# Peptides against a protein of PDB entry 4GXB, part 221

Target 1, 277 residues: chain A of PDB entry 4GXB
Amino acid sequence: VPTEEVSLEVLLSNGQKVLVNVLTSDQTEDVLEAVAAKLDLPDDLIGYFSLFLVREKEDGAFSFVRKLQEFELPYVSVTSLRSQEYKIVLRKSYWDSAYDDDVMENRVGLNLLYAQTVSDIERGWILVTKEQHRQLKSLQEKVSKKEFLRLAQTLRHYGYLRFDACVADFPEKDCPVVVSAGNSELSLQLRLPGQQLREGSFRVTRMRCWRVTSSVPLPSGSTSSPGRGRGEVRLELAFEYLMSKDRLQWVTITSPQAIMMSICLQSMVDELMVKKS

## One batch from the design tools (peptide; made by RFdiffusion4, then SolubleMPNN)

Design b2_p30_3_s4 (from b2_p30_3, 14 letters changed)
Fold by OpenDDE base, seed 3:
Structure b2_p30_3_s4 (fold): chain B 277 residues (1-277), chain A 30 residues (1-30)
Amino acid sequence: as target 1 above (277 residues)
Amino acid sequence: PAFEMTFYLGVPVSKEQMEQLTALVHQALT
């Protein structure tokens, strides 16, 4: 792609549009810096956020496709998909809520966290009781952003990324589940008809390894393989989990977001390693 | 499976691995 100046749209979690002028050749960090500058986010807070490729659903919800990597060109990455449903979203990229303290000390950082949290609650990513919802609404009406976040930090699945409904082989074969990543775990939620919500919590520290598989081979640089429809590609994430002492068991999730799940796992592991260093 | 990549806990993901995953996603979406 020739180097050209372009206008790139980056969305916040709440759907706010941030337009930045960048070069088509600008890498992810360059674009992120441009977005930060546009928002007046200080340089020392840029590292707390990342750019994500998402698919915007008809209802306005975001299905996270993957995190944009450092080597990528965001403009090319999003436009190459040739569909307007794909967007670039700015979101916090850390998992430990303790880092919120660093971000929320800045007005812009606070606003970003607030907007993200409000969106996550509205989309059902953060689980709230009726009473908690009332309290949150009250704080929202008062525009008490810090207090709102402090309350939100105590809520179930705060800071989690929720994936689209998919299928897992846990607790049994072909179980419909909703997977969420956060707090150094994968949460698999299962609700069967007439049954209570069941949750399987899988801590990353008890995962020996995980594996991504695809029903299609990697694209070969030499052959223009015709694009395969989404329905033709089966992606799976499997992880080997220490269920009990000396008992490893594979759990397999079948999802088009398997790669994003893998990225989340690695990201959570990386953060843990940083904290232990 | 036609493609398989395994990640071990505590082992950093290489750039090459991430490039392959990125390519795979692109293939799946186009």
Scores: peptide ipSAE 0.555, ipTM 0.941, DockQ to the pose 0.688
Fold by OpenDDE base, seed 5:
Formats: structure tokens, sequence, C-alpha cells
Structure b2_p30_3_s4 (fold): chain B 277 residues (1-277), chain A 30 residues (1-30)
């Protein structure tokens, strides 16, 4: 792609549009810096955020596709999909809520976390009781962003990414589940007919390994592989989990977001390693 | 499976691996 100046749209979690002037050849970090500058986010807080490729649903919700890597060109990455459904979203990229303290010290950082958290609650990514919802709404009305976040940090699945409904082979074959990633775990939520909501929690520290599989081979670098529709490619994430002492079991999730799930797993592991160093 | 990639706990993911995953996603979506 020839180097040209372009206006790139980056969305916040709440759908707010941030337009930045960048080069088509700008890498992920360059674009991120441009977004930060546009928002007046200080340089020392840039590292707490990342750019994600998402698919915008009809209702405005986001389905996370993948995190944009440092070697990528965001303009090219999003436009190559040839669909306006795909967007670039700015979101926090850490898991431990302790890092919120650093971000909240800045007005812009606070606003970003607030907007993200409000959106996550509205979309049902963060689970709230009726009473908690009332309290949160009260704080929103008062525009008490810090207090809002402090309360939100105590809520179930705060800081989690929620994926689209998919299928797993746990606890039984072909179980419809909703997967969420956060707090160094994968949460698999299952509701069977006539039963209460069940949740399986799988801590990454008890995963020996995980594997991404595809029903189709990688595109050949030498040949333009014909595009395949979403329904033609089956992606799976499997992880080998220590269920009990000396008992490893594979759990397999079938999802178009299998790769995003894998990225989340690695990200959570990486953060844990940093914290323990 | 036609493609598989395994990640081990504590082993960093290489740039090459990420490139492959990126390509796979693109293939699945286009």
Amino acid sequence: as target 1 above (277 residues)
Amino acid sequence: PAFEMTFYLGVPVSKEQMEQLTALVHQALT
C-alpha cells in the first residue's frame, strides 16, 4: 500500500469516534500515539491501552476479533477486511485492577476507564445485581467517576472480556456456553433448560498448554488463497487443564473467536509473569 | 486439523506465531 495520509477512525468502548490523521504505513504504536494525542492522554499511560480489531454488531455491540500487534499497520489491517462492520477500538489492555489506580490519576485515563466500564456493564460483560445497578446509576447521575469505578471493581467479571455465545465440550459435548476471559481465568457460563446458570472457572495457572486449531490450512504466501466465509472455517481453542492432582483433561471450545481467546490467555499469562518477577 | 498451534504456559509467543494467527483470522473473515 502506498504511503498516504488518511483519516482513521478509532472507537472507544462506548462507540465514541476518535478521528486521527495518520499515514497508511503507520504501525500500531504510531496510531496508538496519535489517538492518545487526540485524547490528550499522557505518554506514560499509553502502555495501559491497546488497539483491537472488532466487528460491530447491528446493535452496536462489539465482537472482539483480535488485538492489533506492534508489527501491524492498523489502516491496512482493518481495510483489508473489505467490510464496514470491522472497526478499531481502544481499550485497556491489562487485567489486574490494581493498574486502574495509575490510570485513574489522570483525567483522560479516568474518563476512558469510566466509559469502558459503563459500556461493559450495559452490555452485560460485568454482572450486576439490581441493588448494584441502582447504586451505579446513582453514581452516574452524580458523574462520580472515581466512585463508580471503585464500586465496579468489586463486581463480578470486572475487567473481563466477554465473547459471543459458542460451543464447548465441557461439561458435556456440544454445550452452548458464553466464555469470558479475565482475572487470569476463562469463565465458561452454561445455562441448560430448566437449570440454573452454571459457571466453570479455569485458571490459566492450571493450564499446561492450549492449542488453536483450524479446519483450513494457513494461506500460502505465494498464492492468493481464495477467501472463505465465516461458516466455512471452524476454529477451536483447546486447553489441557489440571482438574485434580495428576489429572489432566482437555477442554475444547469451538468459536470464531478462538484466536482472540488464545491472545487473551497469553496476555494474562504474560501479566502474571511480570507481576511475579 | 489442517492447522494447529500449541502454546505452553510460560513460553512466550513469537512474532512468527502471531503473524500466522493474524493470517488465519483474516482467512476466516474474508
Scores: peptide ipSAE 0.556, ipTM 0.941, DockQ to the pose 0.679
Fold by OpenDDE base, seed 1:
Structure b2_p30_3_s4 (fold): chain B 277 residues (1-277), chain A 30 residues (1-30)
Amino acid sequence: as target 1 above (277 residues)
Amino acid sequence: PAFEMTFYLGVPVSKEQMEQLTALVHQALT
């Protein structure tokens, strides 16, 4: 792609549009800096956020595809998909809520976290009781963003990324599940007809390894088979989990977001390693 | 499976691995 100046749209979690003028050759960090500048986000807070490639659903919800990597060109990455459904979203990119304290000290950071949290609650990513919902609404009406976030931080699945409904072989084969990543774990929620919600929590520290598989090979430069439709690729994430002492078991998730799940796992592990160093 | 990539706990993901995953996603979406 020739280098030229373009207008790139980046969305916040609440759907707010941020338009930035960038070069097609600008890398992820360059675009992120442009977005930060547009929002008046301080440079020292840029590292708490990342750009994500998402698919916008019919209801306006976002299905996270992957995090944009440092080596990527966001304009090229999103436009190469040749669909208006794909968007670039700015979202916080850390897992430990303790980092919220750093971000909340700045007005812009506070607003970003607030908007994201409100959106996550509205989308059902954060689980809320009736009483908690009442309290949150009261705080929202008062526009008490700090207090809102403090309460939200205590809620179940705060800071989690929720994936689209998919299938797992846990607890049984072909179980419909909703996977969420956060707090150094994968949460698998299962609701079967006539049964209560069941949740399996898998801590990343008890995962020996994980594996991404695809039903199709990597694209080779020569065999661009343009003809294989979206519906033909099966992606899976499997992880080997320490269920008990000396007992490892594989859990397999079949999902188009398997790669995003893998990225989340690695990201959570990386953050833990940084904290321990 | 036609493609398989394994990640071990505590082992960083290489740039090459990420490039492959990116390519795989692109293939799945186009």
Scores: peptide ipSAE 0.557, ipTM 0.942, DockQ to the pose 0.692
Fold by OpenDDE base, seed 2:
Structure b2_p30_3_s4 (fold): chain B 277 residues (1-277), chain A 30 residues (1-30)
Amino acid sequence: as target 1 above (277 residues)
Amino acid sequence: PAFEMTFYLGVPVSKEQMEQLTALVHQALT
């Protein structure tokens, strides 16, 4: 792609559009810095956020595809998909809510976290009771962003990324599940016929390893047949989990978002390692 | 599977691995 100045749209979690002028050759960090500058986000807070490639669903919700890597060119990455449904989203990229304290000290950071949290609640990523919802709405009406976030931080799945409904082989084969990543775990929510909602919590620290698989080989210059429908590629994430003492079991999730799940796992692990250092 | 990549707890993902994953996603989406 020739180097040209372009207008790139980056969305916040709530769908707010941030337009930045960048070069097509600008790498992820360059674009991120441009977005930060546009938002007046201080430089020292940039590291708390990342750019994500997402698919905008018909209802306006975002399906996270992957985090944009440092080596990527965001403009190229998003446009190469040749579909307007794909967007770049700015989102916080840490898991421990303790880091919210750093971000919340800044007005812009606070606003970003607030917008993200509101969106996550509205989308059902953060689970709320009726009473909690009432309290949140009250705080939202008062525009008490800090208090809103403090309450939100106590809610179930705060800080989690929720994935699209998919299939897992746990607890039974071909179980429909909703996977969420956060708090150093994968949460698998499932509802079996005639049963209440069940949640399986899989802590990353109890995962010996995880594996991404594809039904198709890596793209090669010669084998890239254009036009393989989305339905033709099967992606899976499997992880080997310590279910009990000395008992490892593989759990396999079949999802188009298997890669994103893997990225989340690694990200959570990385953060834990940083905390331990 | 036609493609398989394994990640171990505590082992960082390499740039090459991420490139492959990125390519794989792109393939799946296009």
Scores: peptide ipSAE 0.555, ipTM 0.941, DockQ to the pose 0.677

Design b2_p30_4_s1 (from b2_p30_4, 17 letters changed)
Fold by OpenDDE base, seed 1:
Structure b2_p30_4_s1 (fold): chain B 277 residues (1-277), chain A 30 residues (1-30)
Amino acid sequence: as target 1 above (277 residues)
Amino acid sequence: EFYGRNPRFEEVYREWLEWLRRGVVGASPL
C-alpha cells in the first residue's frame, strides 16, 4: 500500500467514533498515540490501552478478532478484510482492576473506563443482579463515574472479555459454551438441555501450555459441526490443564476467536509475571 | 513454566496475518 495520509476511524467500547489522521504506513503504536492525542489522553496512560480488531455484529456488539500487534499497520489490517463489519476498537488492555486506580486519576481515563464498563454491562459481559443493576442505573443517572466503577469492580466478570458462543470438548464432546477471559482465568459457561447454568473456571496458573490450531474440514467428514459451511477453517484453542494433583488434561475450545483467546491467555500470563517481578 | 506461546506463534501469526491480507481463501498456516 502506498504511504498516504488517511482518515482512520477508531471506535470506543460504546461505539463512539474517533477519527484520526494517520499514514497508511503508521504502525499500531503510532495510531494508538494519534487516538490518545485526539482524546487528550496523557502519554503515561497510553500503555493501559490497546487497539483491537473486531467484527461488529448485527446488534452492534463487538466480536473481538485479535489485538493489533506492534508490527501491524492498523489501516491495512482493517481495510484488507474488505468488509465494513470490521472495526478497530480502543479498549483497556490490563486485567487487574488495581490498575484502574492509575487510569481513573485522569478525567479522560476515567471516561474511557466508564464507557467501557457501561458497555460491558449492557452487553452482559459483566454479570449483575437486579439490585446491582438498580444501583448502577442510579449512579449512571447521577453520572457518578467513580462510584459507578467502584461498584462495577465488585461485580462478577468485571474486566472480562466475553466471546461468542462456541463449543468445547469439556465437560463433554461438542459442548456448547460461552467463554470469558479475565482475572487470570478462562470461564466456560454452559447450559445443557434441562440443566442450570454451569461455570467451569480454568486458572491460567494451572495451564501448563496452550496452542492454537487450524484445520480444514474434510468434505466427507460426517461430523458437520452445526452451522459451519463446507470449507470453513476450524480454529481451536487447546490447553493442558492441571485438573488435580499430577493429573493433566487437555481441554479444546473450537472457536473462530481461538486466536483472540490465546492472546488473552498470553496477556494474562505476562501481567502475572510483571506482578511477580 | 507457563508454556504459553508456541514459540512459533508469532511467526505463524504473522503468516496468518499475511494470509488474511492477501484475501486468499485457503488453509490457515496455523
Scores: peptide ipSAE 0.033, ipTM 0.553, DockQ to the pose 0.285
Fold by OpenDDE base, seed 4:
Structure b2_p30_4_s1 (fold): chain B 277 residues (1-277), chain A 30 residues (1-30)
Amino acid sequence: as target 1 above (277 residues)
Amino acid sequence: EFYGRNPRFEEVYREWLEWLRRGVVGASPL
């Protein structure tokens, strides 16, 4: 692609648009720096955030496709998809809520975390009881962003990424599940017809390894749902998990977000390694 | 294909075994 100056739209978690002028040849970090500058985010806080490629759903929710890698050209990455559904989103890129303290010291950082947290609650990524919701609303009305975040940090799935409904082979074959990544785990939520919500927690510390595979479904004459073309690539994330003493078992998740899930796993492992060094 | 690895798995596994032997770690969180 020829090097040209372009206007690139980057969204915050709440859908706020940040327009930046960048070169088509600018890499992910260059674009991130441009976004930070536009927001007046200090340079020392840039590393707490990343750019993500997402697909915007009809309801305005974001389906995370992948984290933009350092070598990527964000303008090219998003425009090559030739669909207006794809967006670039700025989001915090750490998992441990302790790092919120560093970010919250700055007004811009505080605002970014607040906006993200509000959005995550509204989207149901953070699980909130009725009473907690009342408390959060009260704090929001008072515009007490710090207190809001402190309360939010105690909530279930704070800091998690929630994925679209998909299928896993655990606890049984072809189980419909909702996967969330955070707090050094994959949470698999299962609701079978007429049953209570079940949650499986898979801690990354008990994962020996994981892999992403792609396959083309054999043209089986079964009625593929009309929207998925007969030739759509099936992505799977499989991880080998320590179920019990000396018992490793593979768990496989079939999801178009398998790549994003694997990125989350690696990111969580990397963060854990940094903390123990 | 993408592969991730947990370089600390062996350490965690050993620690987990010791905790199990002491009866401190109950059933699998699953």
Scores: peptide ipSAE 0.029, ipTM 0.579, DockQ to the pose 0.086
Fold by OpenDDE base, seed 2:
Structure b2_p30_4_s1 (fold): chain B 277 residues (1-277), chain A 30 residues (1-30)
Amino acid sequence: as target 1 above (277 residues)
Amino acid sequence: EFYGRNPRFEEVYREWLEWLRRGVVGASPL
């Protein structure tokens, strides 16, 4: 691609648009710096955020595809997909809420965390009770961003990334689940007909390894779920989990977001390694 | 194929085994 100056749209979690002028040859960090500059985010806070490739759903929610890697050219990465559904999103790229303290000391950082948190609650990524929702709305009306975040930090799945509904072989084969990554775990939520919501927690500290595999679906005449076009590559994330003493078991998640799930796992492990050093 | 490995697994597993051996009724160190 020839080097040209282009206008690139980067979205915040709430869908707010940030337009930056970049070169088509600018790498991920260059674009991130341009976004930070546009937002007046200090240089020392840039490292708390990353650019993600997402697919915007009909409801305006984001399906995360992957984190843009350092070697990538964000303009090329998003435009090469030839679909307006794909967007670049700025989001915080750490898991421990303790790092919020560093970010929220700055007005711009505070605003970014607030916008992301509001969006995550509205999308149901962060789970709230009726009473908690009332309290959050009251704080939002008062525009008390710090207090809002402090309350939000106590909520279930704060800081989690929620994936689209998919299938796992846990607790049984072909179980419909909603996977969320955060707090050094994968949470698998399951609601079977006539049953209460069940959650399986898989702590990354108990994962020995994981892999992402791709397969071409065999033309099985069975009515595969209506949303998978005949030609879609089946992605699977499998991880080997310590279920009990000396018992390792593979758990497999079938999801088009398997790559993103693996990125989350690695990112959570990396963060845990930094904390122990 | 993408492959990830948890470098801390062995350490955590060892700590967990030691905790189990002590028979202490308490929160898992995991």
Scores: peptide ipSAE 0.024, ipTM 0.580, DockQ to the pose 0.084
Fold by OpenDDE base, seed 5:
Structure b2_p30_4_s1 (fold): chain B 277 residues (1-277), chain A 30 residues (1-30)
Amino acid sequence: as target 1 above (277 residues)
Amino acid sequence: EFYGRNPRFEEVYREWLEWLRRGVVGASPL
């Protein structure tokens, strides 16, 4: 792509648009700095955020595709997909809520966390009871952002990324699950007909390893599920998990978001390693 | 246990990035 100045749209979690003037050759960090400057986010807080490639669904929800890597050119990465459904989103990129304290000290940081948290609650990524929802709404009406976040930090799946419904081989083969990543775990939620919601928690500290694989389904003539186009690559995330003492078991998740799941796993591991050092 | 970079992830990710760079007109593999 020739180097030229372009206007790039970056979305916040709530869908707010941030327009930045960048070069097509600007790398991820350059674009991130431009976004930070546009928002008046201090330089020392830039590292708490990342740019993500997402697919915007019809309902306005974001399906996370991947984190933009340091070597990427965000303009090229998003435009090469040749679809308007793909967007670049700014989101916090740490897992430990303790880092919220650093970000919340700044007005802009506070606003970003607040907007993200509101969006995550509205999208059902953060799980709330009726009473908690009432309390959150009251705080939102009062525009008490700090108190809102403090309450939100106590909620189930605060700081998690929720993925699209997919399939896992746990607890049984071909189980429909909703995967969420956060708090150094993968949460696999399963609801079978007539049954209560079941959740499997897989802590990254008990994962010996993980892998992403891609396969092209052979056109089996008969069971073409009508919606899978002839050439859809099947992505799988498999992780080897310590189920019990001296018992390792592979768990496999089949999802188009397997890459993003793997990025989350690596990111959670990296953060844990930094804390232990 | 050294949680190193998943080499298989890197391979799949690189292939996907190369696909993006080639500008192949098609459905996103994702």
Scores: peptide ipSAE 0.031, ipTM 0.511, DockQ to the pose 0.301

Design b2_p30_4_s2 (from b2_p30_4, 15 letters changed)
Fold by OpenDDE base, seed 2:
Structure b2_p30_4_s2 (fold): chain B 277 residues (1-277), chain A 30 residues (1-30)
Amino acid sequence: as target 1 above (277 residues)
Amino acid sequence: EFFGSNPDFEEDLERWKEWLRRGVVGASPL
């Protein structure tokens, strides 16, 4: 593509639009820097955030497709999909809430974390009780962003990325699940017929390895559920998990977000490795 | 398709293809 100056829209987690002027040839970091500059985010905080490719759903929720890699050209990556549903989103890219302290020291960083957290609560990514919700609303009304975040940090699935409903082969074959990534784990929420909501935790430290595979479903004559278009690539994330002492078991998640899940896994592992060094 | 179809993205696409082909996306030290 010829190098041209273009206006690129980058969204915050809450859907706030940030317009930046970039070159079509600008790589992910260049665009990230442009977004940071537009927001007046200091350079030392840029590394706490990343750009993500997402699909905006009808309800305005974001389905995360993948993190934009360093080699990518964000303008090209989003426009090549030829759908207005695809957006670029700025989001924090670390998992340990301890890093919030560094980001919260800056007004812009604080605002970004606050906006993200509010959105995550509103979307049901962060799980709140009625009482917690009341407290959060009170703090929001007072515009007490720091106190809001401190309370939010204590909530279940704070800092998690929630994926769209998908299917796993655990605990049973073709089990409908909702996967969330955070706190060095994949959380699988499921409700089997006649059972209560259950959550399974798969800690990344107990994952020996993981892989993403793609397959094209053969046209099996069976009535494909109406929502999966004919010929869509089926993505699967499989990980080998230490279930018990000396017992490894493969778990497979079938999801269009398998790539994003794998990126999350690697990112969580990388962060843990940095902390251990 | 989650990968760009433009020629400039072919390199990116190949990187993603290679990433997918490797099968092992990541490993955690147990």
Scores: peptide ipSAE 0.029, ipTM 0.599, DockQ to the pose 0.051
Fold by OpenDDE base, seed 3:
Structure b2_p30_4_s2 (fold): chain B 277 residues (1-277), chain A 30 residues (1-30)
Amino acid sequence: as target 1 above (277 residues)
Amino acid sequence: EFFGSNPDFEEDLERWKEWLRRGVVGASPL
């Protein structure tokens, strides 16, 4: 691609548009720095955020596709998909809420975390009771961003990424689940017919390994996944989990977001390694 | 109901963390 100056749109979690002038040859970090500069985010806080490729759904929700890698050219990565539903989103890229303290000391960082958290609550990524919702709304009306975040940090699935409804082979074969990644775990939420909501917690520290596999359904093969057209690539995330002492079991998640799930796993592991060093 | 995490397994966590440090963790995002 010829090196040209272009305008690139980067979205915040709340859908706010940030337009940056970049080169088509600018790598992910270059674009991230441009976004940071546009927002007046300090350089020392840039590392707390990443650029993500997402697919915008009809309801305006974001389906996370992947984190943009260091070697990628964000402009090329998004435009090559030739679909306007694909967007680049800025989001925090750490899991431990303790790092919020560093970010929220800065006005811009605070605003970014606040906007993200509000969006995550509105989208149902962060789970709230009726009373908690009332408290959050009161704080939002007062524009008390710090207090809002402090309350939000106590909520279930704060800081998690929620994925689209998908299928897992655990606890039962072909079980509909909602997967969320955060706090060094994959949370699998499921509701079987006539049963209460159940949640399986799979801690990354108990995952021996994981892999992403891709397959193309044969034209004659009944795609066991309802709604996938003939010829769509099927992605699966499989991880080997220590269920009990000396008992490893594979768990497989079938999801178009399997790559993103894998990226989350790696990111959570990496963060845990940094904290222990 | 929560399933899959056995809280009694904290002691083996350090060994697993060391294993994860040494192991090829993660499929290539490519």
Scores: peptide ipSAE 0.031, ipTM 0.498, DockQ to the pose 0.034
Fold by OpenDDE base, seed 1:
Structure b2_p30_4_s2 (fold): chain B 277 residues (1-277), chain A 30 residues (1-30)
Amino acid sequence: as target 1 above (277 residues)
Amino acid sequence: EFFGSNPDFEEDLERWKEWLRRGVVGASPL
């Protein structure tokens, strides 16, 4: 791609558009800095946010594809996909809610966290009771952003990233699950027909390792399920988990978001390592 | 396709290829 000045659209979690003028050759950090400058986000708060590649679904929800890496050129990364469904989104990139305190001290940081949290609640990523929802709505109507966030921080799956429905081999083969990453864990929610909602928690501290694999289904002459086009790449995240003392078991999640899940795992591990140092 | 890469920048492409090839993407200290 020739180096030229372009207008790049970056979305906030609530779908608000931020237009920045960048070079096609600008790397992820350069674009992030341009977005921060456009928002008047202080330089010392830039590190609390990242740019993500997402696919916008029909309902306007974002399916997170991956975090943009340092070596990437965001303009090229998004445009190379040749689909308007792909967007770049700014989102907080830490897991411990204690870091919210640093971000909330700044007006722009507060607004970003508020917009993200409202969106996460509206999308059902943060789990709320009817009473909690009423309280949150009241605070939202009053535009009490700090109080709203303080209440939200107490809610189940606050700060989690929720993935699209997928399949796991746990607790049994071919289980339909909803995976969420946060609080140093993967949460697997399962509802089998006629059963109550079940949740499995997989703490990253009990994961020995994880891998992402890609496979192309062999053209089996049998009618592959009509929805898998010939040559669709199947992505899987597998992690080796300490189920009990001296008992390791592999758990495999089949998902187009396997890469994003792995990025979340690494990010959670990295943050835990920083806290131990 | 779930990957954005710079097809005109071989270094970025090779980084993505290497990331995919190694399969193991992380480990947690137990």
Scores: peptide ipSAE 0.031, ipTM 0.601, DockQ to the pose 0.052
Fold by OpenDDE base, seed 5:
Structure b2_p30_4_s2 (fold): chain B 277 residues (1-277), chain A 30 residues (1-30)
Amino acid sequence: as target 1 above (277 residues)
Amino acid sequence: EFFGSNPDFEEDLERWKEWLRRGVVGASPL
């Protein structure tokens, strides 16, 4: 691609647009720095955020596709998909809420975390009781961002990334699940027929390994599930989990977001390794 | 290992495909 100056749109979690002038040849870090500069985010806080490729759904929700890698050209990565549904989103990229303290000390950092958290609550990524919702709304009306975040940090699935509904082979084959990644785990929410909503926690520390596989469904004359065209790549995340003492079991998640799930796993492992060092 | 992207999207896509084909995406050292 010829090196040209372009206006690139980067979205915040709340859908706020940040327009930055960048080169088509600018790498992910260059674009991130441009976004930070546009927002007046200090340089020492840039590392707490990343750029993500997402697909915007009709309801305005974001389906996370992947984190943009260091050597990617964000302009090329998003435009090559030839669809207006694909966006670049700025989001925090750490998992431990303790790092919020560093980010919240800065007004811009505080605003970014606030916008993300409000959005995550509105999208149902963070689980909120009726009473908690009332308290959060009161704080939002007062524009008390710090107090809002302090309350939010106590909520279930705070800091998690929620994926689109998908399928797992656990606890039963072809079980519909909602996967969320955060707090060094994959949370699998499921509802079996006639049962209450259940949540399974898979801690990354008990995952021996994981893999992503891609397959093209054979044109089997069997009814393709409504919505997957003939030849659509099936992605699966499989992880080997220590279920009990000396018992390893593979769990497989079938999802178009399997790559993003694997990125989250690696990122959580990396953060845990930094804390142990 | 996460494969870094090249300036060419097609090459990046092939790297991702190759990474996926290798099947091993990660291991917990924990």
Scores: peptide ipSAE 0.021, ipTM 0.476, DockQ to the pose 0.064

